# Peptides against a protein of PDB entry 5VVV, part 69

Target 1, 276 residues: chain A of PDB entry 5VVV
Amino acid sequence: FLCGVVEGFYGRPWVMEQRKELFRRLQKWELNTYLYAPKDDYKHRMFWREMYSVEEAEQLMTLISAAREYEIEFIYAISPGLDITFSNPKEVSTLKRKLDQVSQFGCRSFALLFDDIDHNMCAADKEVFSSFAHAQVSITNEIYQYLGEPETFLFCPTEYCGTFCYPNVSQSPYLRTVGEKLLPGIEVLWTGPKVVSKEIPVESIEEVSKIIKRAPVIWDNIHANDYDQKRLFLGPYKGRSTELIPRLKGVLTNPNCEFEANYVAIHTLATWYKSN
Target 2, 276 residues: chain A of PDB entry 5VVV as posed
Amino acid sequence: FLCGVVEGFYGRPWVMEQRKELFRRLQKWELNTYLYAPKDDYKHRMFWREMYSVEEAEQLMTLISAAREYEIEFIYAISPGLDITFSNPKEVSTLKRKLDQVSQFGCRSFALLFDNIDHNMCAADKEVFSSFAHAQVSITNEIYQYLGEPETFLFCPTEYCGTFCYPNVSQSPYLRTVGEKLLPGIEVLWTGPKVVSKEIPVESIEEVSKIIKRAPVIWDNIHANDYDQKRLFLGPYKGRSTELIPRLKGVLTNPNCEFEANYVAIHTLATWYKSN

## One batch from the design tools (peptide; aimed at target 1 Y10 L82 D116 V195)

Design b2_p27_8_s2 (made by RFdiffusion4, then SolubleMPNN; from b2_p27_8, 15 letters changed)
Fold by OpenDDE base, seed 5:
Structure b2_p27_8_s2 (fold): chain B 276 residues (1-276), chain A 27 residues (1-27)
Amino acid sequence: as target 1 above (276 residues)
Amino acid sequence: ELNEIAIEFLKKRREEELALLEKLRKE
């Protein structure tokens, strides 16, 4: 069971010292996972093709080593979906080289994210793939296999919540394709019925699990505030029955941008997790 | 209400990212 934090927000990324402090807290609270997915890391999303510099490499190596020291699984995410051509072998090779570099930093867990992108393929991809889901699954499977089938590999679908499923979760052709064709060793991220889900009912998890043919990992935006910097979410982790735990592969909270605001959010997640 | 605000924010950010990428490709 993956339980911890995803740094998955827009805004200023946390500094290395904050991330190390996070790892210390996660270990203390018996949480085990950190997903690196800051939207404003240009080499994570907008400039995903760009290799890390020597200086950036040193920082990431230090960060990954720190995660290991605190027994936190460090998952490196990349979001190529803004402008990747899925059918172009050069794009695939570029993605492979980028993840090879990160592997050299000591990273062993990875994620491919296709959240918050247009639900369209370019002309070249339309000639090769039957659907957008087929294109995403193809590259994801290829990368997963290329990396030697890492123990932890995550996929974030474009339809990552109930609201984004058309016509609905159970009848989504996109999610059906993901469920049927995504390799079984790859985990699927999900935010619940909504992007920001006040509640995540058990039945909603049963519904999505059926179509994706696996238990999801919750990317939980309950405490996310990047969308409204005037708000701070200081309340406890709530609206998730503990009955969800046996029905999930994990829960990663995407909390407030302000690192200092997240004590209650993360601590109460840990309490929730340990309650079963 | 929060969900709707979040969706609008995400759409805006995506549009900004795409616009920036387009600008950089033209330079």
Scores: peptide ipSAE 0.693, ipTM 0.948, DockQ to the pose 0.932
OpenDDE base, seeds 1, 2, 3, 4: peptide ipSAE 0.691, 0.684, 0.682, 0.688; ipTM 0.948, 0.949, 0.945, 0.947; seed 3 fails the geometry check

Design b2_p27_8_s3 (made by RFdiffusion4, then SolubleMPNN; from b2_p27_8, 14 letters changed)
Fold by OpenDDE base, seed 4:
Structure b2_p27_8_s3 (fold): chain B 276 residues (1-276), chain A 27 residues (1-27)
Amino acid sequence: as target 1 above (276 residues)
Amino acid sequence: ELNEIAVKFLKERTEEELKLLEKLKEE
């Protein structure tokens, strides 16, 4: 069971010292996972093709080493979906090289994120893939296999919540393709019925699990505030029955952008997790 | 940055509205 934090918000990423402090807190609270997915890290998303500089590499190596020191699984995410051409072998090779570089930093767990992108494929991809889901699954499977089938590999679908499913969760051709074609060793991220789910009913998890043919990892935006920086979500982790735990592969909270605001959010997640 | 977040939330709302409209057409 993956339990911890995803740094997955828009806005100023946490600094390395904050991330190290996070790892210390995660260990102390008996959480086990950090997903590196800061939307405004240029080389994570907008410039995903660009290799890390020597200086950036040193920082990431240090960060990954710190995660290991605190027995936190460091999952490196990349979000190539803004402008990748899935059918272009050069794009695939570029993605492979980027993940190879991160592997050299000592990273062993990875994620491919296709959240917050348009469903439209370019003309070249339309000639090769029957759907956007097929394109995403193809590259994800290829990368997963290329990396030697890492123990932890995550996929974030474009339809990552109930509201984004067309026409709905159980009938989504996109999620059906993901469920049927995504290799079984790849985990699927899900935010619940909504992007920011006030509640995640058990029935909603059973529904999505059926179509994706696996238990999801919750990307939990309950404490996310990137959409309203005037608000701090200081309340406890709530609206999630502990009955979800046996039905999930994990829960990763995407908390407030303000690092120090997250004590209650993360601590109460830990309490929730240990209560089952 | 703010635009991408706004698009995300706008998309959610629009899709909720579309689903509501589809449901109303089936009734």
Scores: peptide ipSAE 0.045, ipTM 0.641, DockQ to the pose 0.036
OpenDDE base, seeds 1, 2, 3, 5: peptide ipSAE 0.034, 0.033, 0.028, 0.031; ipTM 0.530, 0.541, 0.526, 0.620; seeds 2, 3 fail the geometry check

Design b2_p27_8_s4 (made by RFdiffusion4, then SolubleMPNN; from b2_p27_8, 14 letters changed)
Fold by OpenDDE base, seed 4:
Structure b2_p27_8_s4 (fold): chain B 276 residues (1-276), chain A 27 residues (1-27)
Amino acid sequence: as target 1 above (276 residues)
Amino acid sequence: DLNEIAIEFLKKRREEELARLKELEKA
């Protein structure tokens, strides 16, 4: 069971010292996972093709080493979906090289994120792939296999919540393709019925699990505030039955942008996780 | 609704990202 934090918000990323403090807190609270997915890291999303500089590499190596020191699984995410041409072998090779670089930093767990992108493919991809889901699954499977089938590999679908499913969760051709064609060793991220799910009913997890043919990892936006920085979500982790735990592969909270605001959010997630 | 606010924000950010990428491709 993956339980911890995803740094998955827009806005100023956490500094390395904050991330190290996070790892210390995660270990102390018996949480086990950190997903690196800061949307305003240009080399994570907008400029995903660009290799890390020597200085950035040193920082990431240090961060990954710190995660290991605290027995926290460091998952490196990349979000190529804004402008990748899935059918272009050069794009695939560029993605491979980027993930090879991160693997050289000592990273062993990875994620491909296709959240917050358009559902349309370019002309070249439409000639090769029958749907957007087929294109995403193809590259995800290829990358997963290329990396030697790492123990933890995550996929974030474009339809990552009930609200984004067309026509709905159980009938989504996109999610059906993901469920049928995504390799079974790849985990699927899900935010619940909504982007910001006040509640995640058990039935909603059973529904999505059926179509994706696996238990999801919750990307939990309950404490996310990037969409309204005038708000701080200081309340406890709530609206998730402990009955979800046996039905999930994990829960990663995407909390407030303000690192210092997240004590209650993360601590109460840990309490929730241990209550089962 | 917080969900609606979030969706609008995410859409706006995506549009801004795509606009910046298109500007860079023209340069």
Scores: peptide ipSAE 0.697, ipTM 0.948, DockQ to the pose 0.963
OpenDDE base, seeds 1, 2, 3, 5: peptide ipSAE 0.694, 0.684, 0.676, 0.696; ipTM 0.947, 0.947, 0.942, 0.947

## One batch from the design tools (peptide; aimed at target 1 Y10 D116 V195)

Design b2_p28_1 (made by RFdiffusion4)
Pose (drawn by RFdiffusion4):
Order: sequence, then C-alpha cells, then structure tokens
Structure b2_p28_1 (pose): chain A 276 residues (1-276), chain P 28 residues (1-28)
Amino acid sequence: as target 2 above (276 residues)
Amino acid sequence: EEEEDEELEEKVVEYYEEKVEEELEALE
C-alpha cells in the first residue's frame, strides 16, 4: 500500500539535499513512497524527449541511492502529454530510450502522467486511434511491457478528478475506455471530486472504482500552494475518512512548495496512515 | 462557503490552464 509524497507542483523544484531530508522524515514516520514529478524540472515535462546530461545523471543516481539507503520507494514520472505524437513509432521509441536511461540509475518504479493537456489530437493520430483515451492506454501499456512490467507503475489520466469528467464520472467515454483497456498491473492516480478536494466521500471513491476497475491512487492536493502566491498550508490532514485506507491503493500528498513548511502536512498524513 | 469553494476551484483551474498555455507557446 503506497503512502507518502509527490513532488508534483509547478515552480522551483526541490534540490537533492532537501529530498534526502525528505526521505529521512518519511522513514521516521513510516511512509513508503516518493513520486518524482515536478512540473518545471524541464526534462520531466517540457523537454521530456531529452536525456539527462552527465552531471544530471550523477545527481539522479545519488538520489535513487539515498532512497534505498532509507528504504523509500522512488517512482519516476514522465509527462509527454503536451506534444507527443502517439501513433509515430520514433516518438514511442524516444520515450523508451528516456525511460531506459533512468532505469539504469536504479529505478524500478515508473509513472506516466497525462494531466492538463489539450484534449484532442494531431491529424496523424486521429487515424491510427479511435479516441484520445485509446492512444494513451496503448502507449502506457506498450511501455508497461517494455520495462519488464515493473512492480509499481502509475497512470495519471487527463480526467483525474470528479469535476474534470465529461459529462460525469459514471458514463464518461474517456473513463470507460481506461478501466477496460488499461492493464490490471497499472495503477490509476485520482485527485478527489475536485482538483483540490475539500473532502473525499467514501461514496465518491467507491463510485470511481466502478469505471476504473481498480482502487485508485490519490494524488492529494490538500496542502498544495503552487496556485496562490499569498497562500501556505500548515493545517492537519483532514476531510479524508479513515475508512478509505481499505478502498485505496494509496495516497501521495502534493504539498507546499516551501519544503520546511511541510512538517505538519506529512506528519498528519503519517498519523492517519496508522489507524488503518 | 459553497461560493468560496467554487471560486477556489475556478482559480486553481484557471492557473493551471495558463501554465499549460505558456508551455505551449514556448514550444512554438
């Protein structure tokens, strides 16, 4: 069961030294996972096709090392959603070559994120693929095979919270396609009824497990401050029923950008991780 | 409280849309 932090916000990402202190903290409080997905670390999203330079690679390896040294599971995320051409094989290959490079840093766990992308396709893609959801699942599956079908592997859908489902959660062509076609070994990230959920009703998640055909992984935006300059969140982890732990694969908290402000955010997530 | 929750959701969505637009423009 996956529990911990996702560094998944817009803005100045954390540096290696902050992530070491993060791992030591996750262990002092018995959490198990860290998802690396900062939006503005350019090679994660903006230039996803590009390989890490020599010194960048030294940094990632040293990072994946301290993750084992503290036994925090490290999941690496990549976001090709902005401009990838799903049908073109050279494009599919560059993704593997990039995911290969990181596999050789010590990485076993992977994620493909597709949040916040223009919902339609290029002229070339609309032929080979029936719908937008078809294209993502095809690549996500093909990639899931190539890496030797890894232990933990996440998929973040374009429709990733209740508000974002067209027309509703239950009868959505995008969501319908995912639950049926996406492989049973691949996890699905979900964010609550809204992007920043005030509360997560047990009925809403049971409802979601309907169409996704899984217990989804929560990408929790409760303490995220990347969207309002004046705002910071030092409150407790709240509005999440303790009765949820049985019904979910996990909850990764996407916290404040200021690293040291995240003490209460993670500790309260940790105490609640106990009690179920 | 309900109105505040709607305004927060709209603000967050609009901010994320703007960031995506900036990324798309940079790829031009």

Design b2_p28_1_s1 (made by RFdiffusion4, then SolubleMPNN; from b2_p28_1, 12 letters changed)
Fold by OpenDDE base, seed 1:
Structure b2_p28_1_s1 (fold): chain B 276 residues (1-276), chain A 28 residues (1-28)
Amino acid sequence: as target 1 above (276 residues)
Amino acid sequence: EEEEEEKEEKAVIEFLKKKVEEEKKALE
């Protein structure tokens, strides 16, 4: 069971010292996972093709080593979906080289994210792939196999919540393709019925699990505040029955942008996880 | 309460759409 934090918000990323302090807190609270997915890291999303510099590589190696010291699984995410051409072998090779670089930093767990992108393929991809889901699954499976089938590999669908499913969760052709064609060792991220789900009913998890043919990992936006910088979500982790725990592969909270605001959010997630 | 939650979800989706539009313009 993956339980911890995703740094997955828009806005100023956390500094390396904040991330190390997070790992110390996660260990203390018996949480086990950190997903690196900051939207405003240019080499994570906008400039995903660009290799890390020597200086950036030293910082990431130090961060991955710190996660290992605190027994926290460090998952490196990449979000190529803004401008990747899935049918272009050169693009696939560029993605492979980027993940090889991160693997050399000592990273062993990876995520490929297709959240917050247009539901359209370019003309070249339409000639090769039957749908957007087929294109995404093809590259995800190829990357997963290329990396030697890592023990932890995550996929974030473009339809990552109920609100984004067309026509709905149980009838989505996109999610059906993901469930049928995504290799069984790849985990699927999900935010619940909404992008920001105040409640995640057990029935909603049973519905999505049926179509994706696996238990999801919750990307939990309950404490996310990037969409409203005037609000801080200081309340407890709530609206999730403990009956969800045996029906999930994990829960990763995407909390407030302000690192100092997240004590209650993360501590109460840990209490929830231990209450089963 | 349900109407307030629908308003909040709409505001989140509008924020995400704006971010994607800004990112696309920066890649042009």
Scores: peptide ipSAE 0.708, ipTM 0.957, DockQ to the pose 0.933
OpenDDE base, seeds 2, 3, 4, 5: peptide ipSAE 0.700, 0.690, 0.703, 0.705; ipTM 0.955, 0.954, 0.956, 0.957

Design b2_p28_1_s2 (made by RFdiffusion4, then SolubleMPNN; from b2_p28_1, 15 letters changed)
Fold by OpenDDE base, seed 2:
Structure b2_p28_1_s2 (fold): chain B 276 residues (1-276), chain A 28 residues (1-28)
Amino acid sequence: as target 1 above (276 residues)
Amino acid sequence: MEEEEKKEEEEVIKFLKKRVEEERKALE
């Protein structure tokens, strides 16, 4: 069961010292996972093709080593979906080289994220793939196999919550393709009925689990505040029955942008998890 | 409460769409 934090918000990423402090807190609270997915880290998303510099590499190596020290699984995410051409072998090879570099930093867990992108393909991809889901699954499966089928590999669908499913969760052709074609060893991220779900009913998890043919990992935006910089979400982790735990592969909270504001959010997630 | 939650979801989606548009424009 993956339980911890995803740094997945828009806005200024946390500094390395904050991330190390996070690992210390996660260990102390018996959480086990950190997903590196800061939207405004350019080499994660906008400039995903660019290799890390020597200085950036040293920082990431140090960060990954720190995660290991605190027994936190460091999952490196990349979000190529803004401008990748799925059918272009050069794009696939570029993605492979980037993940090879991160593997050299000591990273063993990875994620491919296709959240917050347009639901379309370029003309070249339309000639090769039957649908957007087929394109995403194809590259994800290939990368997963290329990396030697790591123990933890996550996929974030473009339809990552109920609100984004067309026509709905249970009838989504996109999610059906993901469920049928995504290799079974790849975990699927899910955010619940909404982008910011006040509640995640058990029935909603059963519904999505059926179509994706696996228990999801929750990317939980309950404390996310990047969409409203005037707000801080300081309340406890709530609106999730502990009955969800046996029906999930994990929960990763995407909390407030302000690192210092997240004590209650993360601590209460830990309390929730240990209440199983 | 349901109306407030719907409004919040709309606000979030609006924010996300705006950010995606800004990112796309920056990549052009």
Scores: peptide ipSAE 0.700, ipTM 0.952, DockQ to the pose 0.926
OpenDDE base, seeds 1, 3, 4, 5: peptide ipSAE 0.699, 0.694, 0.699, 0.699; ipTM 0.951, 0.951, 0.951, 0.952

Design b2_p28_1_s3 (made by RFdiffusion4, then SolubleMPNN; from b2_p28_1, 13 letters changed)
Fold by OpenDDE base, seed 2:
Structure b2_p28_1_s3 (fold): chain B 276 residues (1-276), chain A 28 residues (1-28)
Amino acid sequence: as target 1 above (276 residues)
Amino acid sequence: KKEEEEKEEKEVIEFLKKKVEEELEALK
């Protein structure tokens, strides 16, 4: 069971010292996972093709080493979906080289994220793939296999919550394709009925699990505030029955942008997890 | 409560759409 934090918000990423402090807290609270997915890390998302510099590499190596020191699984995410051409073997090779670099930093767990992107494929991809889901699954499976089928590999669908499913969760051709064609060893991220789900009913998890043919990992935006930085979500982790735990592969909270505001959010997630 | 949550969801979606638009413009 993956339980911890995804740094997955828009806005100023946390500094390395904050991330190390996070790992210390996660260990102390018996959480086990950190997903590196800051939207405003240019080499994670907008400029995903660009290799890390020597200085950036040293920082990431230090960060990954710190996660290991605190027995936190460091998952490196990349979000190529803004402008990748899925059918272009050069794009696939570029993605492979980027993940090879991160593997050299000592990272062993990875995620491919297709959240918050346009649903349209380019003309070249439309000639090769039957749908956007087919294109995403194809590259994800290829990368997963290329990396030697790592123990932890996550996929974030473009339809990552109920609100984004067309026509709905149970009838989504996109999610059906993901469920049928994504290799079974790849985990699927899910955010619940909404982008910001105040409640995640058990029935909603059963519904999505059926179509994706696996238990999801929750990317939980309950404490996310990037969409309204005038607000801080200082309340506890709530609106999730502990009955979800046996039906999930994990829960990763995407909390407030302000690192210092997240003590209650993360601590209460830990309490929730340990209460099962 | 439900109406407030629906309003919040719309606000979040609008924010995300705007971010994607800004990112795509910056990539041109």
Scores: peptide ipSAE 0.721, ipTM 0.963, DockQ to the pose 0.920
OpenDDE base, seeds 1, 3, 4, 5: peptide ipSAE 0.707, 0.686, 0.717, 0.707; ipTM 0.961, 0.957, 0.962, 0.961

Design b2_p28_1_s4 (made by RFdiffusion4, then SolubleMPNN; from b2_p28_1, 15 letters changed)
Fold by OpenDDE base, seed 1:
Structure b2_p28_1_s4 (fold): chain B 276 residues (1-276), chain A 28 residues (1-28)
Amino acid sequence: as target 1 above (276 residues)
Amino acid sequence: MEKEEEEEEKKVINFIKERVKKELEKLK
């Protein structure tokens, strides 16, 4: 069971010292996972093709080593979906080289994210792939196999919540393709019925699990405030029955942008997880 | 309560849409 934090918000990424402090807290509270997915880290998303510099490499190596020291699984995410051409072998090779570099930093767990992108493929991809889901699954499976089928590999669908499913969760051709064709060792991220789900009913997890043919990992936006930086979400983790735990592969909270505001959010997630 | 939750979800979705638009414009 993956339980911890995803740094997945828009806005200024956390600094390395904040991330190290997070690992200390995660260990103390018996949580086990950190997903690196800051939207405003340029080499994660907008400039995903760019290799890390020597200085950036040293920082990431130090961060990954710190996660290991605190027994936290460090998952490196990349979001190529804004402008990747899936059918172009040069794009696939560029993605492989980027993940090879991160593997050399000591990273062993990875994620491919296709959240917050347009549903349209370019003309070249339409000639090769029958749908957007087929293109995403193809590259994801290829990368997963290329990396030697790591123990933890995550996929974030473009339809990552109920409100983004067309026409709905149970009838989505996109999610059906993901469920049928995504290799079974790859985990799927999900935010619940909504982008920001106040409640995640058990029935909603059963519904999505059926179509994707696996238990999802919750990317939980309950404490996310990037969409309204005038607000801080300081309340407890709530609206999730403990009956969800045996029906999930994990829960990763995407909390407030302000690192110092997240004590209650993360601590109460830990209490929830240990209450089962 | 349901209406307020729907309004909040719309706010989040609009934020994402505007962010994606800005990113795509910068990549041109």
Scores: peptide ipSAE 0.735, ipTM 0.959, DockQ to the pose 0.866
OpenDDE base, seeds 2, 3, 4, 5: peptide ipSAE 0.725, 0.725, 0.728, 0.730; ipTM 0.956, 0.956, 0.957, 0.957; seeds 2, 5 fail the geometry check

Design b2_p28_2 (made by RFdiffusion4)
Pose (drawn by RFdiffusion4):
Structure b2_p28_2 (pose): chain A 276 residues (1-276), chain P 28 residues (1-28)
Amino acid sequence: as target 2 above (276 residues)
Amino acid sequence: AEEERKEEVLEKHEAAKEEYIKTAREDV
């Protein structure tokens, strides 16, 4: 069961030293996972096709090392959603070559994120693929095979919370396609009824497990502050029923951008991780 | 040509960021 932090916000990402202290903290409090997905670390999203330079690679390896040294599982995320051409094979290949490079840093766990992308496709894609959801699942699956079908592997759908489902959660062509076509070994990230969910009703998640055909992994935006300059969140982890642990694969908290402000955010996530 | 392509990607990214901020603020 996956529990911990996703560094998945817009803005200045954390530095290696802050992530080491993060791993030591996750261990002192018995959490198991860190998802690397900072939106503005350019090679994660904006220049996803680009390989890490020599010194960048030294940094990532030293990072994946301290993750094992503290036994925190490290999941690497990549976001091709902005401009990838799903049908073109050179494009599919560059993604593998990039995911290969990181695999050789010590990485066993991977994620493909597709949040916040223009919903429709290029002229070339609309031929080979029936729908937008078809294209993503095809590449997510093809990639899932190539890496030797890894232990943990996450998929973040374009429709990743209740508000974002067209027309509703239950009868959505995008969501329908994912639950049926996406492989049973691939996890699905979900964010609650809203992007920043005040509460996560047990009925809403049971409802979601209907169409996704899985217990989804929560990308929790409760303490995220990247959207309002004036705002910071030092409150407890709240509005999440303890009865949810049995029904979910995991919860990864997407916290405040200011690293040291995240003590309460992670500790309260940790206490709640007990009690179920 | 490669530079133009990179600028288009940056514009798309900024637009997605702005839409995210708007949506997040509406949720709270």

Design b2_p28_2_s1 (made by RFdiffusion4, then SolubleMPNN; from b2_p28_2, 15 letters changed)
Fold by OpenDDE base, seed 1:
Structure b2_p28_2_s1 (fold): chain B 276 residues (1-276), chain A 28 residues (1-28)
Amino acid sequence: as target 1 above (276 residues)
Amino acid sequence: SMEEEYKKRLEKYEKSKERYKKIALEDL
């Protein structure tokens, strides 16, 4: 069971010292996972093709080493979906080289994210792939196999919540393609019925699990505040039955952008996880 | 140009960010 934090917000990424402090807190609270997915990191999303500099490489190596010191699984995410051409072998090769660099930093766990992108393929991709889901699954499977089938590999679908599913969760051709064609060793990220799910009912997890043919990892936006800089979510982790735990592969909370605001959010997630 | 490519990427990023923010606010 993956339990911990995703740094998955829009806004200023956490500094390396905050991330190390996070790992110490995660270990202390018997949480085990950190997903590196800061949307405003240029080399994560907008400039996903760009290799890390020597200085950035040293920082990432130090961060990954710190995660190991605290027995925290460091998952590196990349979000190529804004402008990748799936059918272009050069794009796939560029993605491979970027993940090879991160693997050399000692990273062993990876995520490929297709959140917050337009559902339209370019003309070249439409000639090769029968749907957007087929394009995403194809590249994800290829990257997963290229990396030697790492123990932890995550996929974030473009339909990452109930409200994004067309026509609905159980009938989505997109999620059906993901469930049927995504390799079984790849985990699927899900935010619940909504982007910001006030509640995640058990029945909603049973519904999505059936179509994706696996238990999801919850990307939990309950404490996310990147959509409103005037709000801080200081309340406890709530609206998730402990009956979800045996039905999930994990829970990763995407908390407030303000690192110091997240004590209650993360501590109460840990309490929730241990209460089952 | 590299500047035009940068601008297009930024516009896509900002558009996606603002769409997310709008939906997340509607979910509250």
Scores: peptide ipSAE 0.690, ipTM 0.946, DockQ to the pose 0.926
OpenDDE base, seeds 2, 3, 4, 5: peptide ipSAE 0.680, 0.671, 0.687, 0.686; ipTM 0.945, 0.943, 0.945, 0.945; seed 4 fails the geometry check

Design b2_p28_2_s2 (made by RFdiffusion4, then SolubleMPNN; from b2_p28_2, 17 letters changed)
Fold by OpenDDE base, seed 1:
Structure b2_p28_2_s2 (fold): chain B 276 residues (1-276), chain A 28 residues (1-28)
Amino acid sequence: as target 1 above (276 residues)
Amino acid sequence: MEKEKEEERLKKYEKSKKKYFEIALKDL
């Protein structure tokens, strides 16, 4: 069971010292996972093709080493979906080289994220792939296999919540393709019925699990505040039955942008996880 | 060409970010 934090918000990323402090807190609270997915890290999303500099490499190596020191699984995410051409072998090769570099930093766990992108393929991709889901699954499977089938590999679908599913969760052709064609060793990220799910009912997890043919990892936006810089979510982790735990592969909370605001959010997630 | 592609990518990013923010605010 993956339990911990995703740094998955828009806005100023956490500094390396905050991330190290996070790992110490995660270990202390018997949480085990950190997903590196800061949307405003340029080389994560906007400039996903660009290799890390020597200085950035040293920082990432230090961060990954710190995660190991605290027995935290460091998952590196990349979000190529804004402008990748799935059918272009050069784009796939560029993605491979980027993930190779991160692998050299000692990273062993990875994620491909297709969140917050348009559902439209370019003309070249439409000639090769029968749907957007087929394009995403193809590249994800290829990358997963290229990396030697790492123990932890995550996929974030474009339909990452109930409200994004067309026509609905149980009938989504997109999620059906993901469930049927995504390799079984790849985990699927899900935010619940909504982007910010006040509640995640057990029935909603059973519904999505059936179509994706696996238990999801919850990307939990319950404490996310990137959409409202005037609001802090200081309340406890709530609206998730402990009956979800045996039905999930994990829970990664995407908390407030303000690192110092997240004590209650993360501690109460840990309490929730241990209460089962 | 590369500058134009970067500007287009930035526009896509900003549009997607805005859409996410609008949805997340409605989910409260």
Scores: peptide ipSAE 0.706, ipTM 0.955, DockQ to the pose 0.880
OpenDDE base, seeds 2, 3, 4, 5: peptide ipSAE 0.701, 0.691, 0.703, 0.701; ipTM 0.956, 0.951, 0.954, 0.953; seeds 3, 4 fail the geometry check

